# Designs tried in a protein design run: peptides against a protein of PDB entry 5K2M. Part 42

Target 1, 273 residues: chain A of PDB entry 5K2M
Amino acid sequence: MRIGITYTVLRREEMAIKERAGEFGEVVMLHEDDLLFPGNYDLDVVIIRNVSHFKALYTARLFESEGIPTVNSSRLIFEAGDKLFATLRLAGKVPVPEWKAALSEGGALRVPDSLGYPLVSKPVFGSWGRLLAKVNDRDSLEAVLEHRKWMKNPLYGIHYFQEFVEKPGRDIRSYVIGGEFVGAIYRYSNHWITNTARGGKAEPCSDPEVEELSVKAWEAFGEGALAIDIFESEKGLLVNEVNPNMEFKNAARVTGADMAGKLVEYAVEVAKT

## One batch from the design tools (peptide; aimed at target 1 S127 M246)

Design b2_p21_2 (made by RFdiffusion4)
Pose (drawn by RFdiffusion4):
Structure b2_p21_2 (pose): chain A 273 residues (1-273), chain P 21 residues (1-21)
Amino acid sequence: as target 1 above (273 residues)
Amino acid sequence: AEEEAEEEAEEVIEEEYEEVP
C-alpha cells in the first residue's frame, strides 16, 4: 500500500494525515514541485491536499489520467468546490438559502427584486470568507458590481447571490466522510462572516438535527470527504456550502474526532478500488 | 515553523483570488 499526499505546505492537517497513512502503508509526500505529467507514479491512492483549490482540481484530474484514484476526485473537487455547481446539486435535496445567479452586471441588478435586501454576494470559487459582501441597498450592489467588473478574473463575472440569513452569532461546520458523520462544530464570531480563517472560533456542536442534514447534503454528491457549512435560521437549518479540501485542526481539537484518521481510512478503502 | 506554514498557506489563497487559474 503506497499512499500519496499532495500538498503545498505542511499545515497541521497534512501532518496528521501523513501520520495516519503511515499506519496503513508507505507514505509518499508529493509537494507541488514533485508533480510532473505525464509521469510514472506508483501509487494505489492519492490524498489531495493542495491549498490552491484549482491546483487540487488539476492534480486530481492528472492522477486520475495515470489510473490512480484520488481523494477527493476531480469531479467532486469541481462540483463541490464551485458555489453555483454545488448549489445546483444541493437544491431539492436539502434546504438551502434562497439564491440567484446572473451572467452580467445588468442581470445582477434585478436580483434584489427576487431576493430582497440585505443580500450576500460571493465569488463562485472562493473560500475563507474572502470577497463576501453584505449588500444592504442598490448603492452597495452597484459598488460591488463595479469592483467585480474591474477585477481581472473572468470567474468574477458569474454573479452568485444569496438572501442574507440572520444567524445566531455563529454557523455550523460539520464533516461527513464516505457517508459517515464524523463530527461538527459551531463557529462563533461577532461578525456575520464566521470562518475560522478570519478569526472565528470553534466550539463543539452536538445537535442531532445537523447530523442528519449533513448526511443528506453529502448524499447529494454521493462520494468523498466533505466539510459542510450549515446556517441556523428562523426557518430551520439551511445548507449553505460544501468544501472538498477540508480544514479541521480546530474542529478535531474541539470535538476530539479523528478527522485525519477517518479521511485516511476512507482513502485506503478507495485504494482497494 | 507552524506560523510560517500558515502564512504561506494564506498567501496561496490570496494569490488564487488575484490570478486566473

Design b2_p21_2_s1 (made by RFdiffusion4, then SolubleMPNN; from b2_p21_2, 9 letters changed)
Fold by OpenDDE base, seed 5:
Structure b2_p21_2_s1 (fold): chain B 273 residues (1-273), chain A 21 residues (1-21)
Amino acid sequence: as target 1 above (273 residues)
Amino acid sequence: MEEEAERKAEEIVREEEETIP
């Protein structure tokens, strides 16, 4: 078995995946500079670890065009990597925060008539809580919409909103790989935006309701490796978003779960189907 | 090395969010 690993930067996750993949077969590390298509790749599967969402998506689709399966697939990267498309999958299977999408400023100005205030404005793409706005009133909504007109990417013209969820100073990140729950963590923050990149403390989460909900959230997509962001709300657990390009170094450290090994085991299963 | 790799990854993602390719 020959296992490709595409990467942009050798992070702790890529080093762990490389090490574990070496136990299952021959490992071929493929930096973005090594990728040229069409190519003559002799690989049974490729693990996609490109940092860019779009480069990950295109890399996966290019390998698939040569008959080489990828983890994650281009389909999963596309659907899970967009917050609105992910919400469309999730909303039919699991509890999600109340949401609205608008395709114009005039549509966006009517969102409070349905969701009330406070709102959260989200880009459909983006990482680590960037460009999230808590919208408390009409004046704040108008300001966010005005600033969106100056943003260059046309995807910023897709207005995605959620209800503001009051959280207990933390959120949950869980990991599901090949339909198996691997682990979860609490992420603590004094800010309404919780993430580990902003210096949040991580602790193990051992909650059977989180495990069950995480598997159901993965089943909405039906393949691959996902990190799942869950809110503890007054309404119960809500699935906020999923990530098809998961960071797991903090979760692996805190839980002791073999995230890299589970990802490689799943890639080996995909290569055999 | 690890912190530099993380910083570089953050810069790449930020650039993708700020630019049209």
Scores: peptide ipSAE 0.337, ipTM 0.859, DockQ to the pose 0.850
OpenDDE base, seeds 1, 2, 3, 4: peptide ipSAE 0.303, 0.320, 0.325, 0.333; ipTM 0.850, 0.855, 0.858, 0.860

Design b2_p21_2_s2 (made by RFdiffusion4, then SolubleMPNN; from b2_p21_2, 10 letters changed)
Fold by OpenDDE base, seed 3:
Structure b2_p21_2_s2 (fold): chain B 273 residues (1-273), chain A 21 residues (1-21)
Amino acid sequence: as target 1 above (273 residues)
Amino acid sequence: MEKEAEEKAEEIRRLEEETIP
């Protein structure tokens, strides 16, 4: 068994994955500077840990073109890494926040007719709550849409909106790998955008409803390793988004779950299929 | 080392979101 690991920066997650992969076979660390295609890679599977979403997507697809399976696959990275495409998968299997998509400013201005206020404007790509806006009224909607006209990326012209979900000062992040629930945490924040990377407290989440919902959310995609972001709402649990390029150091520390080992075990299973 | 790697990863993600057309 020869296990490739692609990476941009050697974080705690990549160090843990490397260490655990060494127990299953020969480990080949591949920095982004080492990647040239087409190439003669002698690998049974590649674990994708590129920091960039787009570099991860293209790296996965390039290895797949040479007959080498990847964790995650290029299909999963593509569908799960876009908030709108992820919503399209999730909405058929699990409760999600009410949402609308518009392809023009004139379409976006009609979104409140169906969702009401307050609503949340999201880019379809991005991380850590960047470019999220709570839109309370018409004036705020017009301001967000005006600013989007000046953004250079055409993807900012894809207008994705959700209902604003009142949260109990926290959200849930769960982890599902190969269809197995691995663990979950509460992430605490005094801001409506919850993220532990901004200094929020993390605590273990042991809730059977979270476990069941997390597995169902993973089944909407049917492969790979996903982090799943869940809201506690007045309507019950809602799956907000998924992440195919999961950070897990805080969750592993808080839960004691062997997330790196579970990821490697799944990669070895993929290599044998 | 660990903190520097995290800061560099955050910078890469931010730059991607700011600059990718």
Scores: peptide ipSAE 0.309, ipTM 0.851, DockQ to the pose 0.733
OpenDDE base, seeds 1, 2, 4, 5: peptide ipSAE 0.289, 0.276, 0.293, 0.300; ipTM 0.842, 0.838, 0.844, 0.847

Design b2_p21_2_s3 (made by RFdiffusion4, then SolubleMPNN; from b2_p21_2, 8 letters changed)
Fold by OpenDDE base, seed 4:
Structure b2_p21_2_s3 (fold): chain B 273 residues (1-273), chain A 21 residues (1-21)
Amino acid sequence: as target 1 above (273 residues)
Amino acid sequence: MEEEAERKAEEVVREEEETIP
């Protein structure tokens, strides 16, 4: 078994994955600077840990073109890494926040007619809750839409909105790998954007409803390793988003779950299929 | 070391979010 690990930065997660992968076979660390395609890679599977969503997507697709399976697959990275495409998968299987998408400013201006206020404006791509806006009124909506016109990336012209969900000062992040629930944490924040990367406290979450919902959310995609972001709402649990390039150091520390080992075990299973 | 790796990862993603045409 030869296990590739692609990476941009050697974080705690990549170190843990490397260490665990060494127990299952030969490990080939592949920095982004080492990647050239077409290539003659002698690998049974590649674990994708590129920090960039797009570099992760293209790296996965490039290895797949060489006949090397990836964890996650380019399909999963594409569908789960886009908030709108992820919502399209999730909405048919699990409760999600009410959402609208518009492809023009004139379309976006009609979103409140359906969802009301407050809204959350989200870019379809992006990390750590950047460029999220709580849109409380028409003036704020117009301002967000105007600012989007000045953003160079055409994906910022895809207007994705959710209802604003009142949360109990926390949200849930769960982890499902190969259809197995691995663990979950509460992420505490006094801000409406909850993210542990921004200094939020993490605590273990042991809730059977979270476990069941997390597995169902993973089944919407049907493969790979996903972090799943769940809101506690007055309507019950809502799946907000998924991440196919998960950070897990805080969750692993808090839960004691061997998330790196489970990821490697799944990659070894993928290599054998 | 860990904080520096996290900072570098955040910079990479931020630069991508800012510069992807």
Scores: peptide ipSAE 0.318, ipTM 0.853, DockQ to the pose 0.730
OpenDDE base, seeds 1, 2, 3, 5: peptide ipSAE 0.291, 0.297, 0.305, 0.313; ipTM 0.844, 0.847, 0.850, 0.851

Design b2_p21_2_s4 (made by RFdiffusion4, then SolubleMPNN; from b2_p21_2, 7 letters changed)
Fold by OpenDDE base, seed 5:
Structure b2_p21_2_s4 (fold): chain B 273 residues (1-273), chain A 21 residues (1-21)
Amino acid sequence: as target 1 above (273 residues)
Amino acid sequence: MEEEAEREAEKIVEEEYETIP
């Protein structure tokens, strides 16, 4: 078995995946600079670890065009990596924060008529809590919409809003790979945006309700490896978003779960199907 | 090395927000 690993930056996750993949077969590390298509790749599966969502998506699709399966698939990267498309999958299976999408400024100005205030404005793409705005009132909504007019990417014209969820100073990140729950952590933050990249404390989460909800959230997509962001709310657990390009360094350290091994095992299963 | 890799990854994500035409 020959296992490809595409990457942009050799992080702790990529090093762990490489090490574990070496136990199952020959490992071919593929930096973004090594990728040229169409190509003559002799690989049974490719693990996608490109940092850019779009580069990950295109890389997966390009390997699939050569008849080489990827983890994650281009379909999963596309659907899970877009917050609106992910919400459309999740909303039919699991509790999600109340949301609205608008395709114009005039539509966006009517969002509070249904959701009230406060709101969270999110770009449909991107990671690590960038360009999130807490919208407390009409003046703040108008300001966010005005600033978006000057943003050049047409995707910023897709106005996605959620209700603001009051959290207990933390959120949950869980991991599901091939339909198996692998682990979960609490991420602590004094800010309404919880992000591990901002130096938040992580602790193990051992909650059967989180495990069950995480598996159901994965089943909304039905394939691959997902990190799942869950809020503890007054309404109970809410699935906020999923990530098809999972970071797991902190989760693996805190839980002791073999995230890299589980990802490789799943990639080997995909290669055999 | 590890902190540099994380900073490089953060930069790539930030550039994706800024530069997608």
Scores: peptide ipSAE 0.301, ipTM 0.833, DockQ to the pose 0.758
OpenDDE base, seeds 1, 2, 3, 4: peptide ipSAE 0.284, 0.276, 0.278, 0.287; ipTM 0.827, 0.826, 0.826, 0.828

Design b2_p21_3 (made by RFdiffusion4)
Pose (drawn by RFdiffusion4):
Structure b2_p21_3 (pose): chain A 273 residues (1-273), chain P 21 residues (1-21)
Amino acid sequence: as target 1 above (273 residues)
Amino acid sequence: GLETDSEEELVALAEAYDASD
């Protein structure tokens, strides 16, 4: 059993994964510099841990082209990692915040007629709560759209919005791996954006409703290891997003769950075809 | 995941995050 781990830097998550994988077989640490294709790689499975979402997608696709299964797969990395594609997959399967998508500035200006104010603008490929905007009126919408327009990346032209959900000073992050619920946390902040990457704080979450909803959200994709974001609202739990390159150091510390071990066990199972 | 305007920014942020609780 040879287990590959692709990485950019060795965060605590990557170190814990390397250790757990060592109990099952030879670990082959693959920095981005070691990635060259086409190439001959002798691996039964690769765990994708690249920090760049896009580099993780392409390395997963490239290893798949060498006949080497990846965790997560290139398909899941793309579908789950894009807010719009992921919302299309979650819709009708679990409750989600109301959302709209527009393809131009003019179309985006009509979004408030459906969603009302306040509304949330976010990039389709983003993470760590970056470039999220709470838009309370038309002037703010025009400001966000004008800035998006002048940004170079054509992906900023896909305008994705959600109603603003009044959360109780926190949100929920849960983890489902291979269909098994492995844990959840609350992420607190005095700010409406609660990511731990922006200073949000982890506490254990033992709400049985989140376990079931988290499995249903995972079932919309039917594979892999997903970190799932959930909002509490006056209308019950809402699934906001799913994440295919999960960070969990605060979550594992707070809940005591072995998220790195469970990811590895799942990877060994996929390595057996 | 994380996307930034440069590789150096991406690495610095990832390391800073890892170093925090």

Design b2_p21_3_s1 (made by RFdiffusion4, then SolubleMPNN; from b2_p21_3, 8 letters changed)
Fold by OpenDDE base, seed 3:
Formats: C-alpha cells, structure tokens, sequence
Structure b2_p21_3_s1 (fold): chain B 273 residues (1-273), chain A 21 residues (1-21)
C-alpha cells in the first residue's frame, strides 16, 4: 500500500502521521510545491494536511479526479471547513449556539432583532479565531459591517453571526475519526477566544456527555476525521464548530491518545473500500 | 496579492504554533 501525505509545513502532527503511516506501507511525502495536476500518482490514499482550507479542498478534489481517495474528502473539507455550512449540518443533529446569516448589510442590521446583544461576528472561513468580533451594540455592528465592505474577498459579504456564549474560562476540543471518539481536552484561556496555540493550558477531558455529543456531531457529516469545538454554557453543551484539518499535538500529549495512528488506520480503511 | 499575503501569514502562524509548547 502507498500512502500520500500532502503538507505545507512539516509540523509535529505531520511527522507523527508519517511515522505511523510507515508501519502500514510506503509513505510518499508531497509538499505543496510538488503538486501538479493532472499527474501520474501511484497512491492508494492521500492524507490531506495542507494548512490552507482552500488548498486542502482543491488538493483533495484533484486527487479524487485521478481516482485516489483522500482523508479528508473534498466534500467533507468543503462542508466542515465553512462555518455556515458546518452549522447547517450540525443544527439538525446537535445543540448549537443560536445563529443568523444575512446576505446584505441591510439584512445584517436586523440580526440583533433576533439574537440580541452581545453577538459574535464570524467570517465563514478562517482559523485560529481570526476576524472574530464581539459586537456589544449597534455602533459596533455598523463598524464591523463598514470594515467588511472594504475586504476584497466576496465571501466577507456573507454575514454569519452567533449569540455570545459565556464560557467558564475554557472550551472543549474533542476528536472523532471514522466515527470513533479518540479523545478530548479542555482549553483554558482568560480571553473570550480560547486557543491553546496562543499559550492556553490544555487538560484531559473525561466526560461521557462530551463523548456522546462529539460522536453525534461527527454523524452530522458521516465521514472523515474531525476536531470538534464544544462550549460549556448555561444551556448545556453546545457544538460551536468543527475542523476537518485538525491540530492535535497538545491533545495527543495531554491525553496519550494515538491520534496520528487512528488517522492512518482510517486512511487505510478508506483505501480498501 | 491579498490571497498570497493571507497564505503566507497562515504559514507563519502554523510555524509559530508548531514551535510553541
């Protein structure tokens, strides 16, 4: 068996995936600079680890066009990597924060009539809490909308909002691969945007309710490897978002779970179908 | 371009995150 791994940066995750993949077959590391299509790739499956959402999406679709399955699939990357599309899948299966989408400034100005204040403005794409805004009042909403008019990407014209969820100084990140719960962590932060990558403490999360909710959230998509971000709210657990291009070095370290091994095992299963 | 600048920034951040404990 031949396993491809596409990547932008050789991180601890990619090194771990490479090492584990070597136990199952021949490993072919493919940097973004090495990718040309159409191509003659002799691969049974490709693990997608590109840093860019869009590069990951197109890379997956290009390999699929050559008859090579990918983990994750282009379908999953497309649906899970867009916050609005992910919400549409999740909302039918699990509790999510209250949300509104508007397709114009005039529509966006009416969002507080339903959600109230404070609310959170999110771009539909992006990572690491970038371009998130806590909107406390009408003046702040108008300012965010004005700034978005000057952003060149037309996707910034898709206005996605959530209720502001008060969190207990932490959030939860869980991992589900091929429908199996692999592990979860608490991410501590004094800021309303929680991110362990920005110096937050991580601790193991052992909660049966988190495990059950995480599996249900994965079932909304029905395939692949997902990191799932969960809020602890006064209303109970809420699934905030999912990530089809997970970072897991901190979670693997803290929980001891073999996340890289589980990802490779799933890729091998996909190659055999 | 804007997309390229955003991609370079993402790569930079990915490297910084990887270097962090």
Amino acid sequence: as target 1 above (273 residues)
Amino acid sequence: GLIEDSEEERIRLAKEIDASD
Scores: peptide ipSAE 0.321, ipTM 0.808, DockQ to the pose 0.447
OpenDDE base, seeds 1, 2, 4, 5: peptide ipSAE 0.315, 0.316, 0.320, 0.320; ipTM 0.803, 0.806, 0.806, 0.807

Design b2_p21_3_s2 (made by RFdiffusion4, then SolubleMPNN; from b2_p21_3, 8 letters changed)
Fold by OpenDDE base, seed 2:
Structure b2_p21_3_s2 (fold): chain B 273 residues (1-273), chain A 21 residues (1-21)
Amino acid sequence: as target 1 above (273 residues)
Amino acid sequence: GLIADSEEELIEEALAIDSSD
């Protein structure tokens, strides 16, 4: 078996995936600079680890066009990596924060009539809490909408909003690979954005409700490897978003779970189907 | 290959990638 791994930067995750993949077959590391299509790739499966959502999406689709399956698939990257499309999948299966989407400023200005204040403005794409805004009032909403008009990418004109969820100074990140729960962590932050990338502490999360909810959230998509962001709210657990290009360094360190191995095992399974 | 040791370096690189597109 020949396992490709596409990457932008060698992180601890890519190193761990490479190491574990070596136990199952020949490993071919593919930096973004190595990728040209159409190509003659002799690979049974490709693990997609490009940092950019769009580069990951297009890379997956390009390999699929060569008849090579990917983990994750271009379908999963597309549906899970867009916050609105992910919400559409999730909302039919699991509790999610109240949300609204608007396609114009005039529509967006009516969102508080349904969600109230405070609300959260999110871009439909992006990572690490970029361009998240807590909108406390009308003036703040108008400011966010004004700034979005001048952003170059048309996707910033897709207005996605959630209710502001009061969190207990943390959120949960769980991992489901091939339908199996692999592990979960608490991410602590004194800021309303609880991303560990901003210096948050991680601790193990051992909660059967989180495990059950995480599997149900994965079943909304029905394939691949997902990180799942869950909020602890007054309404109970809410699935906020999913990530089809997950970071797991902190989760693997804290839980001791073999996330890289589970990802490789799933990729090997995909290669055999 | 440069191993990005910090999440901050990854964010900076991801931002650089997103800004170059």
Scores: peptide ipSAE 0.019, ipTM 0.625, DockQ to the pose 0.104
OpenDDE base, seeds 1, 3, 4, 5: peptide ipSAE 0.021, 0.016, 0.017, 0.011; ipTM 0.653, 0.541, 0.550, 0.539; seed 1 fails the geometry check

Design b2_p21_3_s3 (made by RFdiffusion4, then SolubleMPNN; from b2_p21_3, 7 letters changed)
Fold by OpenDDE base, seed 3:
Structure b2_p21_3_s3 (fold): chain B 273 residues (1-273), chain A 21 residues (1-21)
Amino acid sequence: as target 1 above (273 residues)
Amino acid sequence: GLIADSEEELIAFAKEWDASD
């Protein structure tokens, strides 16, 4: 068994994955600078750990073109890594926050007629709460839309909105790999955007409802390794988004779950199919 | 917090993440 690991930064997660992969076979570490296609790669599977969503997506697709399976697959990265595409998968399977998509400014200005205020404007791509805006009124909506016109990437012209969900000062991040629930944490923050990267505390989450919902959310995609972000709302648990390029350092530390090992085990299974 | 919109900023953030507790 030859296992490739693509990466941008050698983080604690990548070190853990490398170590566990070594128990199953030969490990080939591939920095982004080492990647050139078409290539002659002698690998049975590649674990994708590129930091950039798009770098991860293209890396996965390029290896697949060489007949080498990836974890995650380019299909999963594409569908799960886009907030709108992920919502389209999730909405038919699990509770999600109310949402609207508009393809023009004129369409976007009508979103409050359906969702009301306050609402949240999100880019369809990006991570760590970047470019999230809480929109409380018409003036704020107009300002957000005006600024979007001047953003260079045409994807900023895809207007994705959610209802504002009042959270109890925390959210939930769960992990499902190959359809198996691995663990979950609470992420605490005093800000409406919860992220451990912003200095939030993490605590173990042991809730059977979270476990069940997380597995159902994964089943909406049907493959791979996903981190799942869940809100605790007045309406119950809501699946907000999924991440096909999961960070798990804090979750592994807090829960004691062998997330790196589970990821490698799944990659080995994929290599054998 | 860091607002990253470039690859360089993403790398910087990832390094900061790794260095954090």
Scores: peptide ipSAE 0.217, ipTM 0.773, DockQ to the pose 0.495
OpenDDE base, seeds 1, 2, 4, 5: peptide ipSAE 0.216, 0.019, 0.185, 0.213; ipTM 0.766, 0.627, 0.759, 0.772; seed 2 fails the geometry check

Design b2_p21_3_s4 (made by RFdiffusion4, then SolubleMPNN; from b2_p21_3, 8 letters changed)
Fold by OpenDDE base, seed 4:
Structure b2_p21_3_s4 (fold): chain B 273 residues (1-273), chain A 21 residues (1-21)
Amino acid sequence: as target 1 above (273 residues)
Amino acid sequence: GAIFDSEEELIAFAKEVDASD
């Protein structure tokens, strides 16, 4: 078994994946600078750990074009890594926050007619809470839309909105790999944007409802390794988003779950199929 | 995915996150 691992930054996650992968076979670390296609890669599977969503997506597709399966697959990265596309998958399977999408400023200005205020403006791509805006009123909406016009990437012209969900000062991050629930954590924050990546408090989450919902959310995609963000709302649990390029150092530390090992085991399984 | 004006900023941020506990 030859396991490739693509990466941009050798983070704690990549180090853990490398270490665990070494127990299953030969490990080939592939920095982004090492990637050239078409290539003659002698690999049975590639674990995609590129930091950039688009780099990850293209890397996965390029390996797949050479007959090498990837974890995650380019399909999963594409569908799960876009907040709107992920919502389209999730909405038919699990409770999600109310959402609207608009393709123009004029359309976006009508979003409050259905969602009301406050709402959350999200870019369809992004991580670490960047460019999330709580929009409390018309003036704020107009400001967000105006700023989007001056952003260079045309994807900023895709306007995705959610209802603002009141959370109890925390959210839930769960992990499902190959359809198996691996673990979950509470992420605590005094801010409406909850992110543990920058030193937020994390605690284990042992809730059967979270486990069940997480698996159902994964089943909306039907493959791969996903981190799942769940809100505790007045309406119950809501699946906010999924991440096909998950960070897990905090979750692994807090839960003691072998997330890196589970990811590698799944990759080995994928290689054999 | 990450929203940055440059790959360098994205990488720098990823490194910062990795360095944080």
Scores: peptide ipSAE 0.326, ipTM 0.818, DockQ to the pose 0.740
OpenDDE base, seeds 1, 2, 3, 5: peptide ipSAE 0.317, 0.321, 0.323, 0.326; ipTM 0.812, 0.816, 0.819, 0.811

Design b2_p21_4 (made by RFdiffusion4)
Pose (drawn by RFdiffusion4):
Structure b2_p21_4 (pose): chain A 273 residues (1-273), chain P 21 residues (1-21)
Amino acid sequence: as target 1 above (273 residues)
Amino acid sequence: SAGEPLPWFAEELLRMVEELF
């Protein structure tokens, strides 16, 4: 059993994964510098841990082209990692915040007629709560759209919005791996953006409703290891997003759950075809 | 992190999204 781990830097998550994988077989640490294709790699499975979402997608696709299964797969990395594609997959399967998509500035200006104010603008490929905007009126919408327009990346032209959900000073992050719920936390902040990457704080979450909803959200994709974001609202729990390259150091510490071990166990199972 | 996409991929993604909407 040879288990590959692709990485950019060795965060605590990557170190814990390396250790657990060592109990099952030879670990082959693959920095981005070690990635060259086409190439001969002798691996039964690769765990994708690249910090860049896009580098993780491409390395997963490249290893798949060498006949080497990846966790997560290139398909899941793409579908689950893009806010729009993921919302299309979650819709009708679990409750989600109301959302709209527009393809131009003019189309985006009509979004408030459907969603109302306040509304949330966020990039389709983003993480760590970056470039999220709470838009309270037209002037703010025009400001966000004007800035998006002048940004170089054509992906900023896909305008994705959600109604603003009044959360109780926190949100929920849960983890489902291979269909098994493995844990959840609250992420607190005095700011409406609660990511731990922006200073949000982890606490254990033992709400049984989140366990069931988290499995249903995972089932919309039917594979892999997903970190799931959930909002509490006046209309019950809402699934906001799913994440295919999960961070969990604060979550594992707070809940005591072995998220790195469970990811590895799942990877060994996929390695057996 | 979000990172940066390859140009060909960004164009393909835009095409796919336009087809959906």

Design b2_p21_4_s1 (made by RFdiffusion4, then SolubleMPNN; from b2_p21_4, 13 letters changed)
Fold by OpenDDE base, seed 5:
Structure b2_p21_4_s1 (fold): chain B 273 residues (1-273), chain A 21 residues (1-21)
Amino acid sequence: as target 1 above (273 residues)
Amino acid sequence: GMGEPEEEFEKKVLEEVKKLF
């Protein structure tokens, strides 16, 4: 068994994955600077740990073109890493926040007629709460839309909105790998954007409803390793988004769950199929 | 490295992500 690990930055996650992969076979660390295609890669599977969503997507697809399976697959990275495409998968299986998509400014200006105020404006791509806006009124909506016109990436012209969900000063992040629930945490934040990067306290989440909902959310995609972001709302639990490029350092520390081992075990299973 | 403050590491990741766009 030869296990590739692609990475941009050697994080605690990548070090843990490397260590655990060494128990199953030979490990080949592949920095982004080492990647050239087409190549003669002698690998049974590649674990994709590129920080960039797009670099992860293209790296996965390039290895797949050489007959080497990836964790996650390019399909999963594509569908789960886009907030709108992820919502389309999730909405058929689990409760999600109310959402609207518009393909023009004129369409976006009508979103409040359906969702009301306050709204959350999201880009369809990107991580760590970048370019999230709480839109409380018409003037704020017009300002967000005006700024989007000057953004160079055409994907900023895809207007994705959610209802604003009032949260109890926290959200939930769960982890499902190969259809198995591995663990969950509460992420505490005094800001409406919950991000562990802002010094939020993490605590273990042991809730059977979260476990069941997390597995159902994973089943909407049917493969791979996903982090799942869940809101506690007045309507009950809502699946907000999924992440095919999971950060798990804080979750592994807080829960004691073997996130890296479970990811490697799943990659070894994928290599054998 | 494993000993960098979390904020400095996050800043490096954000800088690498910014180079991709």
Scores: peptide ipSAE 0.016, ipTM 0.500, DockQ to the pose 0.034
OpenDDE base, seeds 1, 2, 3, 4: peptide ipSAE 0.011, 0.016, 0.015, 0.014; ipTM 0.389, 0.516, 0.505, 0.507

